# Peptides against a protein of PDB entry 5OK6, part 107

Target 1, 215 residues: chain A of PDB entry 5OK6
Amino acid sequence: ELPGLDSQWRQIENGESGRERPLRAGESWFLVEKHWYKQWEAYVQGGDQDSSTFPGCINNATLFQDEINWRLKEGLVEGEDYVLLPAAAWHYLVSWYGLEHGQPPIERKVIELPNIQKVEVYPVELLLVRHNDLGKSHTVQFSHTDSIGLVLRTARERFLVEPQEDTRLWAKNSEGSLDRLYDTHITVLDAALETGQLIIMETRKKDGTWPSAQL

## One batch from the design tools (peptide; made by RFdiffusion4, then SolubleMPNN)

Design b2_p21_3_s2 (from b2_p21_3 with S1M E5N M6L E13K E20K)
Fold by OpenDDE base, seed 5:
Structure b2_p21_3_s2 (fold): chain B 215 residues (1-215), chain A 21 residues (1-21)
Amino acid sequence: as target 1 above (215 residues)
Amino acid sequence: MERINLSWEEIEKTFEEVAKE
């Protein structure tokens, strides 16, 4: 059953636990398609629960570029295409109105950047390859706040590298050349890695030399 | 930061050659 319209408004639109609450790193937030949200606002502000302005179930279809992997369209903008709600508020709306059948929630995490917290709507998708098989890429998602060390560990795991094997990373830069990701303690953001960027895992040869020495 | 200032084509070619060794 839907709660009173005023109650709905207070639960969702407030600065303590609703849409305007402070962001905290690690928390889950959810995207809601803007037009639906505006319709909901109009409905609850109208004061008539039987109004023709009833928003229906949440439908984020326009935010997705595909219904296979449920990837977001590129270039979506907060406040224009979607609104962000904390988990509690999202779950309230879903419980009240439902979510379009078969459509997954769009959950994102708050990340801590040097001076701000933000909801990371677009994590970085890197193309991981081995130096000896550049044509076989594995797409893996990372947070901008993830370390290069995590990228390296992930690559090693994906390619089944043994613990005794020594590896390092190269990033294909915008000029098509390679930059070595030497410092594993910096973040994906610090390294300025971008979605679609090729990351080469180089494995040290048995003779102790690096394949890249031939470059 | 170590940088290899070669074209991608040159890099690909070299790594392909290395892979054949």
Scores: peptide ipSAE 0.470, ipTM 0.934, DockQ to the pose 0.882
Fold by OpenDDE base, seed 3:
Parts: sequence; structure tokens; C-alpha cells
Structure b2_p21_3_s2 (fold): chain B 215 residues (1-215), chain A 21 residues (1-21)
Amino acid sequence: as target 1 above (215 residues)
Amino acid sequence: MERINLSWEEIEKTFEEVAKE
């Protein structure tokens, strides 16, 4: 059952716990299509629960580029295409109005950047490959704040590399050359890695030489 | 930063050859 309109407004728009609450790293936030949210605002501000301004179920269809993988459209802008709600507020709205059948929630994490916190709407999708099988890529999602070390560990795990095997990463740059990701302590952002970029995991040979030494 | 300034085709070919060893 829907709570009173004033109660809805206070729960969702409360500056301390609602939409305007401070971002905290690691927290989950959810995208809501802006038109729906504006309709909801009009509804709850109207003061009449029987109003024709009833927003209906949450429908984020316009935010998705596909309904198979539920990938977001590129170039979506906060405040223009969607609003961000903290988990509590999102769950309230879903409980009150429902979510369009079959649509997954659009959950994103708050990340800590050098100067600000932000909800990472577009994490980086890297194509991980082994040096000896460049044609077989594995797409893995990473935060911009993830370290290169995490990328390497993830690659090792994905390719079932044994602990005793030595590995390192190369990034294929836009020119088609390779840049070694030497410093594993820097972030994906610092390394300027981009979605769709090929990352090669090189495994050291048993003789102690690197395959790339032949390049 | 270590960079390999070869064409992707050359890189790919070399790694393919290495993979056969």
C-alpha cells in the first residue's frame, strides 16, 4: 500500500537519507529514468493520490540500449536522463510503484576519485586475452578505481593460471602497439584504460623468458 | 612505461608463433 504523498516525498527527498544524501564510497545507488521521477514528483506534490499524475511502475526502458544484457545507452547524463537514488529510496519506490516487468534494477557503486565521490554509471569493460590465444577474449568489468593489480589477478583467475606462474599485462593502445602495465598499483583510470580495450596477459615461459622478448 | 612499437599484425603474428613453441 502506498504511504501518504507527504510521507513519500519526505522518504525519497530527505536530504539526509534520500536523493540528496551525501555519496559514500562503496554504497549502491540506483538509476531512475528522469521522466518517471518527475512524474512521481508531480504526483506527490499534487496532494491527491487519485490524481491523473500517478506515475505508474518504474520504467527505465529508455535508459537501456538492449534488453538482453541490459546495457545502458552511452552518454546518459545525470539530471537529464536519470536521477540517482540511494538504495533505501530506490527500494521504497519499487515497493510502492513496482518496476517494469522483466527490467533489472540499474545498480551502480559510489567510487572515490581524487577530488570527489561519484556514482560510477559506466565502469570499464576490458577484453582480457592470453598472449598465446589473442582471439579468445573474456570481457570483464572493472571500476576506474580498481588497481591494475586487480586486473591482473582477475585475468589470472579467469585463465586459471597457477600461483607459481608469472604473469604481466599489456594494453593494446589505439595505434595497435602495446603498452606494458608495469605499475600494478595505479588504477584503471590512471592507466587510461577504456571500455573495449584489449588487455593481454603474458605468461612467463618455463625457461624464464617472456614471450614478448621476441617482439 | 615499456612500449612495443610494432604493428598489431606483427605483434599478433609473433605471439602466434610463440604459441606454437
Scores: peptide ipSAE 0.479, ipTM 0.936, DockQ to the pose 0.928
Fold by OpenDDE base, seed 4:
Structure b2_p21_3_s2 (fold): chain B 215 residues (1-215), chain A 21 residues (1-21)
Amino acid sequence: as target 1 above (215 residues)
Amino acid sequence: MERINLSWEEIEKTFEEVAKE
């Protein structure tokens, strides 16, 4: 059942779990398409529950690039294209108005960057490959705050590398050169890795040499 | 930092050759 209009406004905008509450690392926030949200605002501010300004079901369709993988369009801007709501607020709105059938929620995590918390709307999608099979990639999402070590571990897991096998990573640059990701303690952000970038997992040969030594 | 300043084509070719060993 829909709460009163004032109650809705307070719950979503000014509540302890409202839109303006502080970001906390690790928490889930959700994107809501801006036009819908503005319609909702107008509705609840209008004071008439029977108003023609009723927003209807939440529909984030315009935020998606595709309806297969439900990837977000590039270049979306907070406050222009979408608003961010904490999980509680999102769930309230979904409960009250519903979400468009078949459309997944757009859940994102708060990350801790140097000196700032941010909802990471665009995690980094890396293309993981093995040095001996460059044509077969695994697309994996990483946070900018994830370590290169995590990328390496993830690659090892995806390619079923045995614990005794030694591996390391190379990042393919736009110009085609390779940079070795030798420091596993730095983050994806520190390494300046970008979405769509090819990351090569190199496995050490049985003779103790690296395949890249032939380069 | 270790950087390999070869063309991607050369890199790819080399890795393909290594894979055949």
Scores: peptide ipSAE 0.489, ipTM 0.938, DockQ to the pose 0.903
Fold by OpenDDE base, seed 1:
Structure b2_p21_3_s2 (fold): chain B 215 residues (1-215), chain A 21 residues (1-21)
Amino acid sequence: as target 1 above (215 residues)
Amino acid sequence: MERINLSWEEIEKTFEEVAKE
């Protein structure tokens, strides 16, 4: 059952627990399609629960590029295409109005950047491959704040690399050259890695030489 | 920083050859 309209407004929009609450690193926030949210605002501000302005269930269809992988469209802009709600507010809206059948929630994490906190709407999707099997890629999502070390560990795990095997990473540049990701302590952001970028995990040969030495 | 400035095609070919060793 729906709460009173004023109660809904306060719950979702209040500065302490609602849309305007401070961001905290690691928290989950959710995207809501802008037009739906504006319709909801109009509804709750109208003061008539039986108004024809009832927003219906949350429908984020226009934010998705496809309904298979449920990837976001590129270039979406906060405040224009969507609004961000903290988890509590999102769950309230879903409980009150429902979510369009079959649509997953669009959950994103707050990340800590050097000078700001923000919701990472577009994390980085890297294509992980082995040097000896470049045709078999594994797409893995990383935060911009994740370390190269995590990328390497993830690659090792995905490719079932034995602990005793020595590995390192190369990033394929747009022009086709490779840059070695030698510093594992820097972040994906620091390394300027981008979505769709190919990351090659090189495994050291049994003779102690690196395959890339042949390049 | 270590950079390999070969063409991607050359890189692919070389890694394929190394993989056969």
Scores: peptide ipSAE 0.488, ipTM 0.938, DockQ to the pose 0.916

Design b2_p21_3_s3 (from b2_p21_3, 6 letters changed)
Fold by OpenDDE base, seed 2:
Structure b2_p21_3_s3 (fold): chain B 215 residues (1-215), chain A 21 residues (1-21)
Amino acid sequence: as target 1 above (215 residues)
Amino acid sequence: MERIDLSWEEIEATFAEVAKE
């Protein structure tokens, strides 16, 4: 059952727990397609539950570029294409109106950047490969705030590298050359890694030499 | 910052050779 229109507005737009509440790192927020949200606003502001402004179920179809992997379209802008809601507000709306059949929620995390919190709508998808098998990539998602060390650990885990094996990372740059990700303490953002970028995990040879020494 | 300033094709070829060892 739908709550009263004023109650809906307060729950979703309330500055303490709603859309306008402060961002906190690690929290989940959800994207809502802007037109639907505006329709909802019009509905609840109209004061008539029987009005023709009923928004129907949440439909984020226009935010997706595909319905297979449910990837977001590139270049979406907050306030223009979508609205961000905290988890509680999102779940209220879903419970009241439903979500379009088959659509997954668009959940994103708040990240801490220098002097600002931001909902990371576009995490970085890296293509992880081994130096000896460049043709077999594993796509893994990372936050911009994740360390290169985490990328390396993730690569080691994905490729089942033994603890005694020494590994390091190279990033394929736009020019096709390789930059060694030497500092494992910097972030994906600091390293300027981008979605779709190839990251090569190099494994040290038993003789103590690196394969890249032949380059 | 260590950079390998080779073409991607050269890099691929070299790593392919290394993989055969």
Scores: peptide ipSAE 0.506, ipTM 0.940, DockQ to the pose 0.928
Fold by OpenDDE base, seed 4:
Structure b2_p21_3_s3 (fold): chain B 215 residues (1-215), chain A 21 residues (1-21)
Amino acid sequence: as target 1 above (215 residues)
Amino acid sequence: MERIDLSWEEIEATFAEVAKE
Protein backbone atom coordinates (compact mmCIF):
# COMPACT_ATOMS: atom_id res chain seq x y z
CA GLU B 1 0.00 0.00 0.00
CA LEU B 2 1.20 3.45 -0.91
CA PRO B 3 1.68 5.87 1.94
CA GLY B 4 0.36 9.38 1.79
CA LEU B 5 2.17 11.64 -0.61
CA ASP B 6 3.63 13.83 2.11
CA SER B 7 4.82 10.77 3.97
CA GLN B 8 6.52 9.46 0.87
CA TRP B 9 8.29 12.75 0.34
CA ARG B 10 9.45 12.94 3.93
CA GLN B 11 10.62 9.34 3.95
CA ILE B 12 12.67 9.59 0.78
CA GLU B 13 13.94 13.15 1.05
CA ASN B 14 14.44 13.20 4.80
CA GLY B 15 17.88 14.51 5.66
CA GLU B 16 18.49 11.89 8.33
CA SER B 17 17.60 8.75 6.42
CA GLY B 18 16.79 9.93 2.94
CA ARG B 19 18.55 11.12 -0.17
CA GLU B 20 20.47 13.85 1.62
CA ARG B 21 21.76 11.73 4.49
CA PRO B 22 25.52 11.66 5.07
CA LEU B 23 27.50 9.03 3.24
CA ARG B 24 29.04 6.34 5.40
CA ALA B 25 31.80 4.08 4.18
CA GLY B 26 30.66 0.56 3.43
CA GLU B 27 26.97 1.41 3.14
CA SER B 28 24.91 0.51 0.11
CA TRP B 29 23.27 3.13 -2.03
CA PHE B 30 21.13 2.62 -5.09
CA LEU B 31 20.80 4.41 -8.39
CA VAL B 32 17.42 5.60 -9.58
CA GLU B 33 16.95 6.85 -13.10
CA LYS B 34 16.56 10.62 -13.02
CA HIS B 35 13.40 10.93 -15.08
CA TRP B 36 11.56 8.41 -12.97
CA TYR B 37 12.65 10.16 -9.82
CA LYS B 38 11.54 13.53 -11.14
CA GLN B 39 8.23 12.02 -12.10
CA TRP B 40 7.88 10.68 -8.58
CA GLU B 41 8.73 14.09 -7.16
CA ALA B 42 6.09 15.70 -9.31
CA TYR B 43 3.58 13.08 -8.26
CA VAL B 44 4.10 13.41 -4.52
CA GLN B 45 4.34 17.18 -4.70
CA GLY B 46 1.16 17.43 -6.72
CA GLY B 47 -1.02 16.41 -3.82
CA ASP B 48 -3.29 14.21 -5.91
CA GLN B 49 -2.53 10.53 -5.60
CA ASP B 50 -4.87 9.82 -8.51
CA SER B 51 -3.14 12.25 -10.82
CA SER B 52 -1.76 11.37 -14.22
CA THR B 53 1.73 12.03 -12.85
CA PHE B 54 1.87 8.60 -11.20
CA PRO B 55 5.41 7.40 -11.93
CA GLY B 56 4.70 3.69 -12.27
CA CYS B 57 7.32 1.11 -11.44
CA ILE B 58 10.96 2.07 -11.21
CA ASN B 59 12.59 1.59 -14.57
CA ASN B 60 16.34 1.99 -14.80
CA ALA B 61 16.57 0.62 -18.34
CA THR B 62 18.22 3.73 -19.76
CA LEU B 63 21.08 3.43 -17.27
CA PHE B 64 22.14 0.01 -18.54
CA GLN B 65 24.29 -0.58 -21.57
CA ASP B 66 23.19 -4.21 -21.72
CA GLU B 67 20.60 -6.50 -20.22
CA ILE B 68 22.97 -9.45 -20.03
CA ASN B 69 25.54 -8.28 -17.52
CA TRP B 70 23.50 -5.27 -16.45
CA ARG B 71 26.47 -2.99 -16.76
CA LEU B 72 25.95 0.70 -16.46
CA LYS B 73 26.44 2.97 -19.39
CA GLU B 74 29.66 4.88 -19.22
CA GLY B 75 29.69 8.53 -18.34
CA LEU B 76 26.52 8.68 -16.29
CA VAL B 77 26.37 11.73 -14.07
CA GLU B 78 24.73 12.03 -10.69
CA GLY B 79 21.92 14.53 -10.71
CA GLU B 80 21.64 14.39 -14.48
CA ASP B 81 21.16 10.72 -15.28
CA TYR B 82 20.41 9.29 -11.87
CA VAL B 83 19.93 10.04 -8.23
CA LEU B 84 21.46 8.14 -5.35
CA LEU B 85 19.33 6.83 -2.53
CA PRO B 86 20.34 5.08 0.64
CA ALA B 87 19.24 1.49 0.94
CA ALA B 88 16.27 2.24 3.16
CA ALA B 89 14.86 4.84 0.79
CA TRP B 90 15.42 2.60 -2.21
CA HIS B 91 13.63 -0.29 -0.58
CA TYR B 92 10.70 1.94 0.28
CA LEU B 93 10.34 3.08 -3.31
CA VAL B 94 10.59 -0.47 -4.58
CA SER B 95 7.98 -1.62 -2.11
CA TRP B 96 5.63 1.19 -3.10
CA TYR B 97 6.04 1.25 -6.86
CA GLY B 98 7.92 -1.91 -7.77
CA LEU B 99 10.93 -2.38 -9.98
CA GLU B 100 10.65 -3.20 -13.66
CA HIS B 101 10.52 -6.93 -14.19
CA GLY B 102 13.90 -8.50 -14.70
CA GLN B 103 15.93 -5.45 -13.78
CA PRO B 104 18.36 -5.83 -10.94
CA PRO B 105 18.81 -3.03 -8.45
CA ILE B 106 21.84 -0.88 -9.12
CA GLU B 107 23.59 -1.21 -5.80
CA ARG B 108 26.82 0.63 -5.11
CA LYS B 109 29.02 1.05 -2.07
CA VAL B 110 30.22 4.14 -0.31
CA ILE B 111 34.00 4.24 -0.35
CA GLU B 112 36.41 6.25 1.70
CA LEU B 113 38.74 8.36 -0.38
CA PRO B 114 41.58 10.31 1.23
CA ASN B 115 39.40 13.29 2.06
CA ILE B 116 35.82 12.36 1.21
CA GLN B 117 33.27 9.63 1.02
CA LYS B 118 31.56 8.91 -2.26
CA VAL B 119 29.36 6.29 -3.80
CA GLU B 120 31.55 4.32 -6.15
CA VAL B 121 29.33 4.06 -9.19
CA TYR B 122 32.12 2.79 -11.41
CA PRO B 123 34.43 0.33 -9.71
CA VAL B 124 37.50 -0.81 -11.64
CA GLU B 125 37.29 -3.91 -13.79
CA LEU B 126 40.69 -5.50 -14.23
CA LEU B 127 41.65 -8.24 -16.64
CA LEU B 128 43.67 -10.75 -14.65
CA VAL B 129 45.98 -13.09 -16.55
CA ARG B 130 48.85 -15.44 -15.84
CA HIS B 131 52.23 -14.75 -17.39
CA ASN B 132 52.15 -18.12 -19.10
CA ASP B 133 48.64 -17.70 -20.53
CA LEU B 134 48.21 -14.06 -21.47
CA GLY B 135 45.30 -14.81 -23.76
CA LYS B 136 42.96 -16.01 -21.04
CA SER B 137 41.75 -13.14 -18.93
CA HIS B 138 39.52 -13.16 -15.90
CA THR B 139 37.57 -9.97 -15.40
CA VAL B 140 37.35 -9.02 -11.75
CA GLN B 141 35.83 -5.93 -10.23
CA PHE B 142 37.73 -3.94 -7.62
CA SER B 143 37.14 -0.78 -5.72
CA HIS B 144 39.52 2.10 -6.30
CA THR B 145 40.19 1.81 -2.58
CA ASP B 146 41.18 -1.85 -2.73
CA SER B 147 44.85 -2.55 -2.17
CA ILE B 148 47.18 -4.08 -4.71
CA GLY B 149 47.57 -6.81 -2.12
CA LEU B 150 43.90 -7.63 -2.51
CA VAL B 151 44.29 -7.71 -6.28
CA LEU B 152 47.16 -10.13 -5.88
CA ARG B 153 45.28 -12.33 -3.43
CA THR B 154 42.27 -12.33 -5.72
CA ALA B 155 44.43 -13.32 -8.67
CA ARG B 156 46.03 -16.10 -6.65
CA GLU B 157 42.64 -17.41 -5.64
CA ARG B 158 41.22 -17.19 -9.14
CA PHE B 159 44.15 -19.08 -10.60
CA LEU B 160 44.29 -21.59 -7.74
CA VAL B 161 47.86 -20.73 -6.81
CA GLU B 162 49.31 -22.84 -4.03
CA PRO B 163 50.30 -21.02 -0.85
CA GLN B 164 53.97 -21.87 -1.30
CA GLU B 165 54.10 -20.37 -4.78
CA ASP B 166 55.48 -16.87 -4.98
CA THR B 167 53.63 -14.42 -7.20
CA ARG B 168 53.73 -10.77 -8.17
CA LEU B 169 51.79 -8.42 -10.42
CA TRP B 170 52.54 -6.38 -13.50
CA ALA B 171 50.28 -3.78 -15.02
CA LYS B 172 50.24 -3.45 -18.79
CA ASN B 173 50.48 0.16 -19.84
CA SER B 174 48.73 1.64 -22.84
CA GLU B 175 52.07 1.68 -24.62
CA GLY B 176 52.44 -2.03 -24.02
CA SER B 177 55.17 -1.72 -21.40
CA LEU B 178 54.86 -3.28 -17.97
CA ASP B 179 55.00 -1.65 -14.58
CA ARG B 180 55.55 -3.90 -11.61
CA LEU B 181 53.02 -3.42 -8.86
CA TYR B 182 55.60 -4.05 -6.17
CA ASP B 183 53.97 -2.06 -3.40
CA THR B 184 51.03 -4.14 -2.30
CA HIS B 185 49.88 -1.58 0.23
CA ILE B 186 48.89 1.13 -2.22
CA THR B 187 45.39 1.20 -3.66
CA VAL B 188 44.09 0.57 -7.14
CA LEU B 189 43.56 4.31 -7.32
CA ASP B 190 47.12 5.06 -6.21
CA ALA B 191 48.44 2.67 -8.83
CA ALA B 192 46.26 4.44 -11.41
CA LEU B 193 44.78 1.18 -12.62
CA GLU B 194 41.91 1.55 -15.04
CA THR B 195 38.97 -0.50 -16.22
CA GLY B 196 39.98 -2.90 -18.93
CA GLN B 197 43.63 -2.84 -17.93
CA LEU B 198 45.52 -6.11 -18.15
CA ILE B 199 47.15 -7.24 -14.93
CA ILE B 200 49.68 -10.05 -15.22
CA MET B 201 50.22 -12.39 -12.33
CA GLU B 202 53.75 -13.72 -12.57
CA THR B 203 54.61 -16.92 -10.74
CA ARG B 204 58.16 -17.52 -9.60
CA LYS B 205 59.88 -20.50 -11.17
CA LYS B 206 60.95 -23.51 -9.13
CA ASP B 207 64.57 -22.55 -9.65
CA GLY B 208 63.89 -19.28 -7.86
CA THR B 209 64.05 -17.10 -10.94
CA TRP B 210 61.28 -14.92 -12.30
CA PRO B 211 59.99 -15.39 -15.84
CA SER B 212 60.27 -11.63 -16.38
CA ALA B 213 64.02 -11.85 -15.83
CA GLN B 214 64.18 -12.89 -19.47
CA LEU B 215 62.74 -9.60 -20.59
CA MET A 1 59.33 1.35 -9.72
CA GLU A 2 60.32 -1.48 -11.99
CA ARG A 3 59.34 -0.91 -15.60
CA ILE A 4 59.86 -3.15 -18.57
CA ASP A 5 59.94 -0.85 -21.54
CA LEU A 6 59.50 -3.35 -24.33
CA SER A 7 56.81 -3.70 -26.92
CA TRP A 8 53.88 -5.83 -25.94
CA GLU A 9 54.71 -8.17 -28.79
CA GLU A 10 58.19 -8.71 -27.40
CA ILE A 11 56.86 -9.22 -23.90
CA GLU A 12 54.25 -11.66 -25.09
CA ALA A 13 56.77 -13.58 -27.16
CA THR A 14 59.22 -13.79 -24.28
CA PHE A 15 56.64 -15.03 -21.83
CA ALA A 16 55.52 -17.58 -24.36
CA GLU A 17 59.04 -18.91 -24.66
CA VAL A 18 59.59 -18.99 -20.92
CA ALA A 19 56.34 -20.86 -20.49
CA LYS A 20 57.73 -23.70 -22.59
CA GLU A 21 60.51 -24.37 -20.06
Scores: peptide ipSAE 0.509, ipTM 0.941, DockQ to the pose 0.931
Fold by OpenDDE base, seed 5:
Structure b2_p21_3_s3 (fold): chain B 215 residues (1-215), chain A 21 residues (1-21)
Amino acid sequence: as target 1 above (215 residues)
Amino acid sequence: MERIDLSWEEIEATFAEVAKE
């Protein structure tokens, strides 16, 4: 059952726990399609629970590029295409109105950048490969704030690398050549890695030489 | 930054050969 319209407004549109609350790194926020949200606003501001302005269930279909991987369309803009809500507010709306059948929530994390907190709507998807099998990639999602060290650890885990094996990363750059990701302490953002970019995990040979030495 | 300034085709070919060793 729906709470009173004023109560709904107060739960969602407030600066402490609602849409206007401060961003905190690591917390989850959710995208709501803008037109639905505006319809909801009109409904609760109208003061009539039986109004024809009832928004119905949340439907984010227009935000998705596909309904297979549920990838977001590129170039979506906050305030134009979607509204961001903290987890509590999102869950309230879902409980009150429901979410379109079969449609997943669009959950994103707050990340900490040097001078700002931001909801990372578009994390980076990297294609991880081994040097000896460049054609077999593993797509893995990373935050821009994740370290290259995390990318390396993730690659090692995905490829079941033994702890004693020495590995390092190369990024295929836009020119089709390789840049070594030697500094594992910098972030994905600092390394300017992009979605769809191929990252090669190189494993050191038993003789102590690197395969790339033959390049 | 260490960079390998080869074509992707050359890189692929070389790593393919290395993988056979």
Scores: peptide ipSAE 0.490, ipTM 0.937, DockQ to the pose 0.944
Fold by OpenDDE base, seed 3:
Structure b2_p21_3_s3 (fold): chain B 215 residues (1-215), chain A 21 residues (1-21)
Amino acid sequence: as target 1 above (215 residues)
Amino acid sequence: MERIDLSWEEIEATFAEVAKE
């Protein structure tokens, strides 16, 4: 059953545990379509549980560009298109109102940037390929805060590289040339990697030479 | 930073040849 309207408001808008709760790195937050949230606000602020302002089930349909991969539309803006809620608040709303049938929750992680915590709504999707099979890409998501080392490890795992094999990464840059991702300790953000960017995993030859030496 | 300053087409062609080895 739905809690009282005031209780709903306090639970979701609680400054300590609600929408205004401080962001903490690694925590999950959820997107709620802005119009629905505003409708909910109007409902609970109206003071009438039987009001025509009842928001119904949470419906994030307008945030998705497809219902296959449930990818978000590009360029969504917090406060305009969606509201971010901490996990507890999200789960309360879902329990009270339900989520539209078939829609997955839009869960995102808080990341730590140099001077700010941010919910990473758009992780970086990289196209991982092997140097010897550039036509077969594997799309993998990474946080901007993930290290290049993690990208490399992920690539190695995806391509079933044996531990004894030596590998390194190249990024296809905007000019169509290759930049070697030499420093594995920097982040995806620091390396300025972008969604859709091709990342080549090069495997060292048995003779100890690198394939790229032929370039 | 190590950069291979070739066109993508050249890179593709070269790696394609390497793949045949």
Scores: peptide ipSAE 0.500, ipTM 0.939, DockQ to the pose 0.918

Design b2_p21_3_s4 (from b2_p21_3, 7 letters changed)
Fold by OpenDDE base, seed 2:
Structure b2_p21_3_s4 (fold): chain B 215 residues (1-215), chain A 21 residues (1-21)
Amino acid sequence: as target 1 above (215 residues)
Amino acid sequence: MEVIKKSWEEIEKTFKEVAKE
């Protein structure tokens, strides 16, 4: 059952878990398509629950570039294309209005950047490969705040590398050359890694030489 | 920063050859 219009407004906009609450690193936030949200605002501000302004089910279809992988369109802008809601507010709206059949929620995490928190709407998807099998990529999502060390550990895990094997990373740059990701303590952001970028995990040979020494 | 300034084609070829050893 739908709560009263004033109660809805307070819960979503002005509540302790409302839209304007402070961002906290690691928390989940959800995207809501802007037109739907504006329709909801008009509905609850109108004061008439029987009005023709009822927003219907949440429909984020316009935010997706595909309905197979449910990837977001590029270049979406907060406040123009979508609104960000904290998890509690999102779950309330879904419980009240429903979500369009078959659509997944668009969940994103708050990340800590230097002097600012933000919802990371576009995490980085890297193509992980082994040096000896460049044609077999594994797409893995990372935060911009994740360390290169985490990327390396993730690659090692994905490729079932044994603990005694020594590995390192190379990034394929825009010129098609390789940049060595030698500092594992810097972030994906610091390394300027981008979605779709190929990351090569090189495994050291048993003789102690690196395959890349032949390049 | 260590950069290998080779063409991607050369890189791919070299790694493919190394993988056969």
Scores: peptide ipSAE 0.505, ipTM 0.937, DockQ to the pose 0.926
Fold by OpenDDE base, seed 5:
Structure b2_p21_3_s4 (fold): chain B 215 residues (1-215), chain A 21 residues (1-21)
Amino acid sequence: as target 1 above (215 residues)
Amino acid sequence: MEVIKKSWEEIEKTFKEVAKE
């Protein structure tokens, strides 16, 4: 049975624990398709639980570009395409109305940027390759707040690099040339890395030279 | 920041050649 309409409204829309609550770094928030959410608002504001405005189960289908990997469509905008809810509010709605069969929740993390906190709806997907096998890429997701050091460690792990092997990263830039990701302490954002960008892990040769020295 | 300003085709070719050594 659904809670009272006023109770639903207060639990979801309040500024302390609902949609309007402050963001906190590391917290999980969830996307709700905007039309469904607006239908829910109309339903609970209408004051009649038996109203024809009943929203039904949460359906985020229009937010997905595919139902295989459940990737979000590009260019979705908060307040236009979706609403963000904190985990507690999301779970309330799911418990009350259900989620469309087979659809995963769209969970995202709050990240801390220099002057703002935001829900990172689109993490960066990088194409990791080895210098000696540029045709074999591994797609890995990173937060904009992740360090280049984490990217390097992830690449080393993915390619099963031994601890004694020395490695470094290059980014393929917009000109098709290579930018050395020298500082491993800066973030993916600071390095201006973008989704789909090729990141080359170079491994130092046994003779102590770098393959890129031949360039 | 170290930048290698070469064409991607040249980069690919060079790395392919180095990989054969």
Scores: peptide ipSAE 0.498, ipTM 0.936, DockQ to the pose 0.922; fails the geometry check
Fold by OpenDDE base, seed 4:
Structure b2_p21_3_s4 (fold): chain B 215 residues (1-215), chain A 21 residues (1-21)
Amino acid sequence: as target 1 above (215 residues)
Amino acid sequence: MEVIKKSWEEIEKTFKEVAKE
């Protein structure tokens, strides 16, 4: 059953877990399509539960680029295309109005950047490849705050690299050359890695030489 | 910072050749 309109408003906008609550690193937030949210606002502010302004089920269809991988469209802007809600607020809305059948929730994490906390709406999608099979990529999402070390470990895991095998990473730069990701402690952001960028995992040869030594 | 300033085509070719060894 739907709670009273004033209760809905207070819970979602002004509650302890409302839209305006402080961001906390590691917390989950959810995207809600802006038009739906505005309609909900109008509905609950109107004071008439039987109003024609009833928003219906949450439908985020316009935020998705595709319905296969449920990737977000590029260039979405907070406050224009979507609203961010804390997990509790999102779950309330879903429980009250439902979510369009088949649509996944758009869950994102709060990340800590050097000077700010933000909901990371667009994690970095890297194309991981092996030096010996550059045509076979594995797309993996990383936070901008993830370390290059995590990227390397993830690549090793995806390619089933044995613990005794030495590996290192190269990034294909905009010029088509290779930048060595030598410092594994810096972040994806620090390394300026971008979505769609090719990351080559190089495996050391048995003779102790690196394949890239021939470049 | 180690940078290999080769064309992508050369890189691909070289890695392909190395992989055959």
Scores: peptide ipSAE 0.508, ipTM 0.938, DockQ to the pose 0.939
Fold by OpenDDE base, seed 1:
Structure b2_p21_3_s4 (fold): chain B 215 residues (1-215), chain A 21 residues (1-21)
Amino acid sequence: as target 1 above (215 residues)
Amino acid sequence: MEVIKKSWEEIEKTFKEVAKE
């Protein structure tokens, strides 16, 4: 059941628990299409529950690039294309107005960068491949704050690498050459890895040599 | 930092050849 308009406004916009609340690392936030949100604001500020300004169900269709993988369009800007809501506020809006049938929520995580906490709207999608089968990629999403070590472990898991097998990573750079990701403690951000970048997992040969030694 | 400054085509070819060994 829909609460009173003033109650809705306070619940969603309240600085303690609403849209303006402090970001906390690891928390989930949700994207809401800007026009819908503005329509909702106009509705609840209008003071008439029967107003023609009723926003209807949340529809984020314009934020998606496709309805198959539900990927976001590139270049979306906070405050222009969407607003960010904490999980509680999002769930309230969904409970009150519903979400367009078939659309998934656009959930994102708060990450902690060296100088700022931010909702990571665009995590990094890496193309993981094995050195011996460059044509079979596994697309995996990582946070900019994830370590190269996690990328390596994820690659090992995806390719069913045995624990005794030694592996390392190479990144295909913009010049088409390979940069070795030798430091596993740095982050995806520190390594300047980008979405769509090819990451090669090299497996050490049984003779103790690396395939890349032939390069 | 280890950088292999070869063309991608050469890299692909080499890894393909090594994979057959």
Scores: peptide ipSAE 0.496, ipTM 0.936, DockQ to the pose 0.939; fails the geometry check

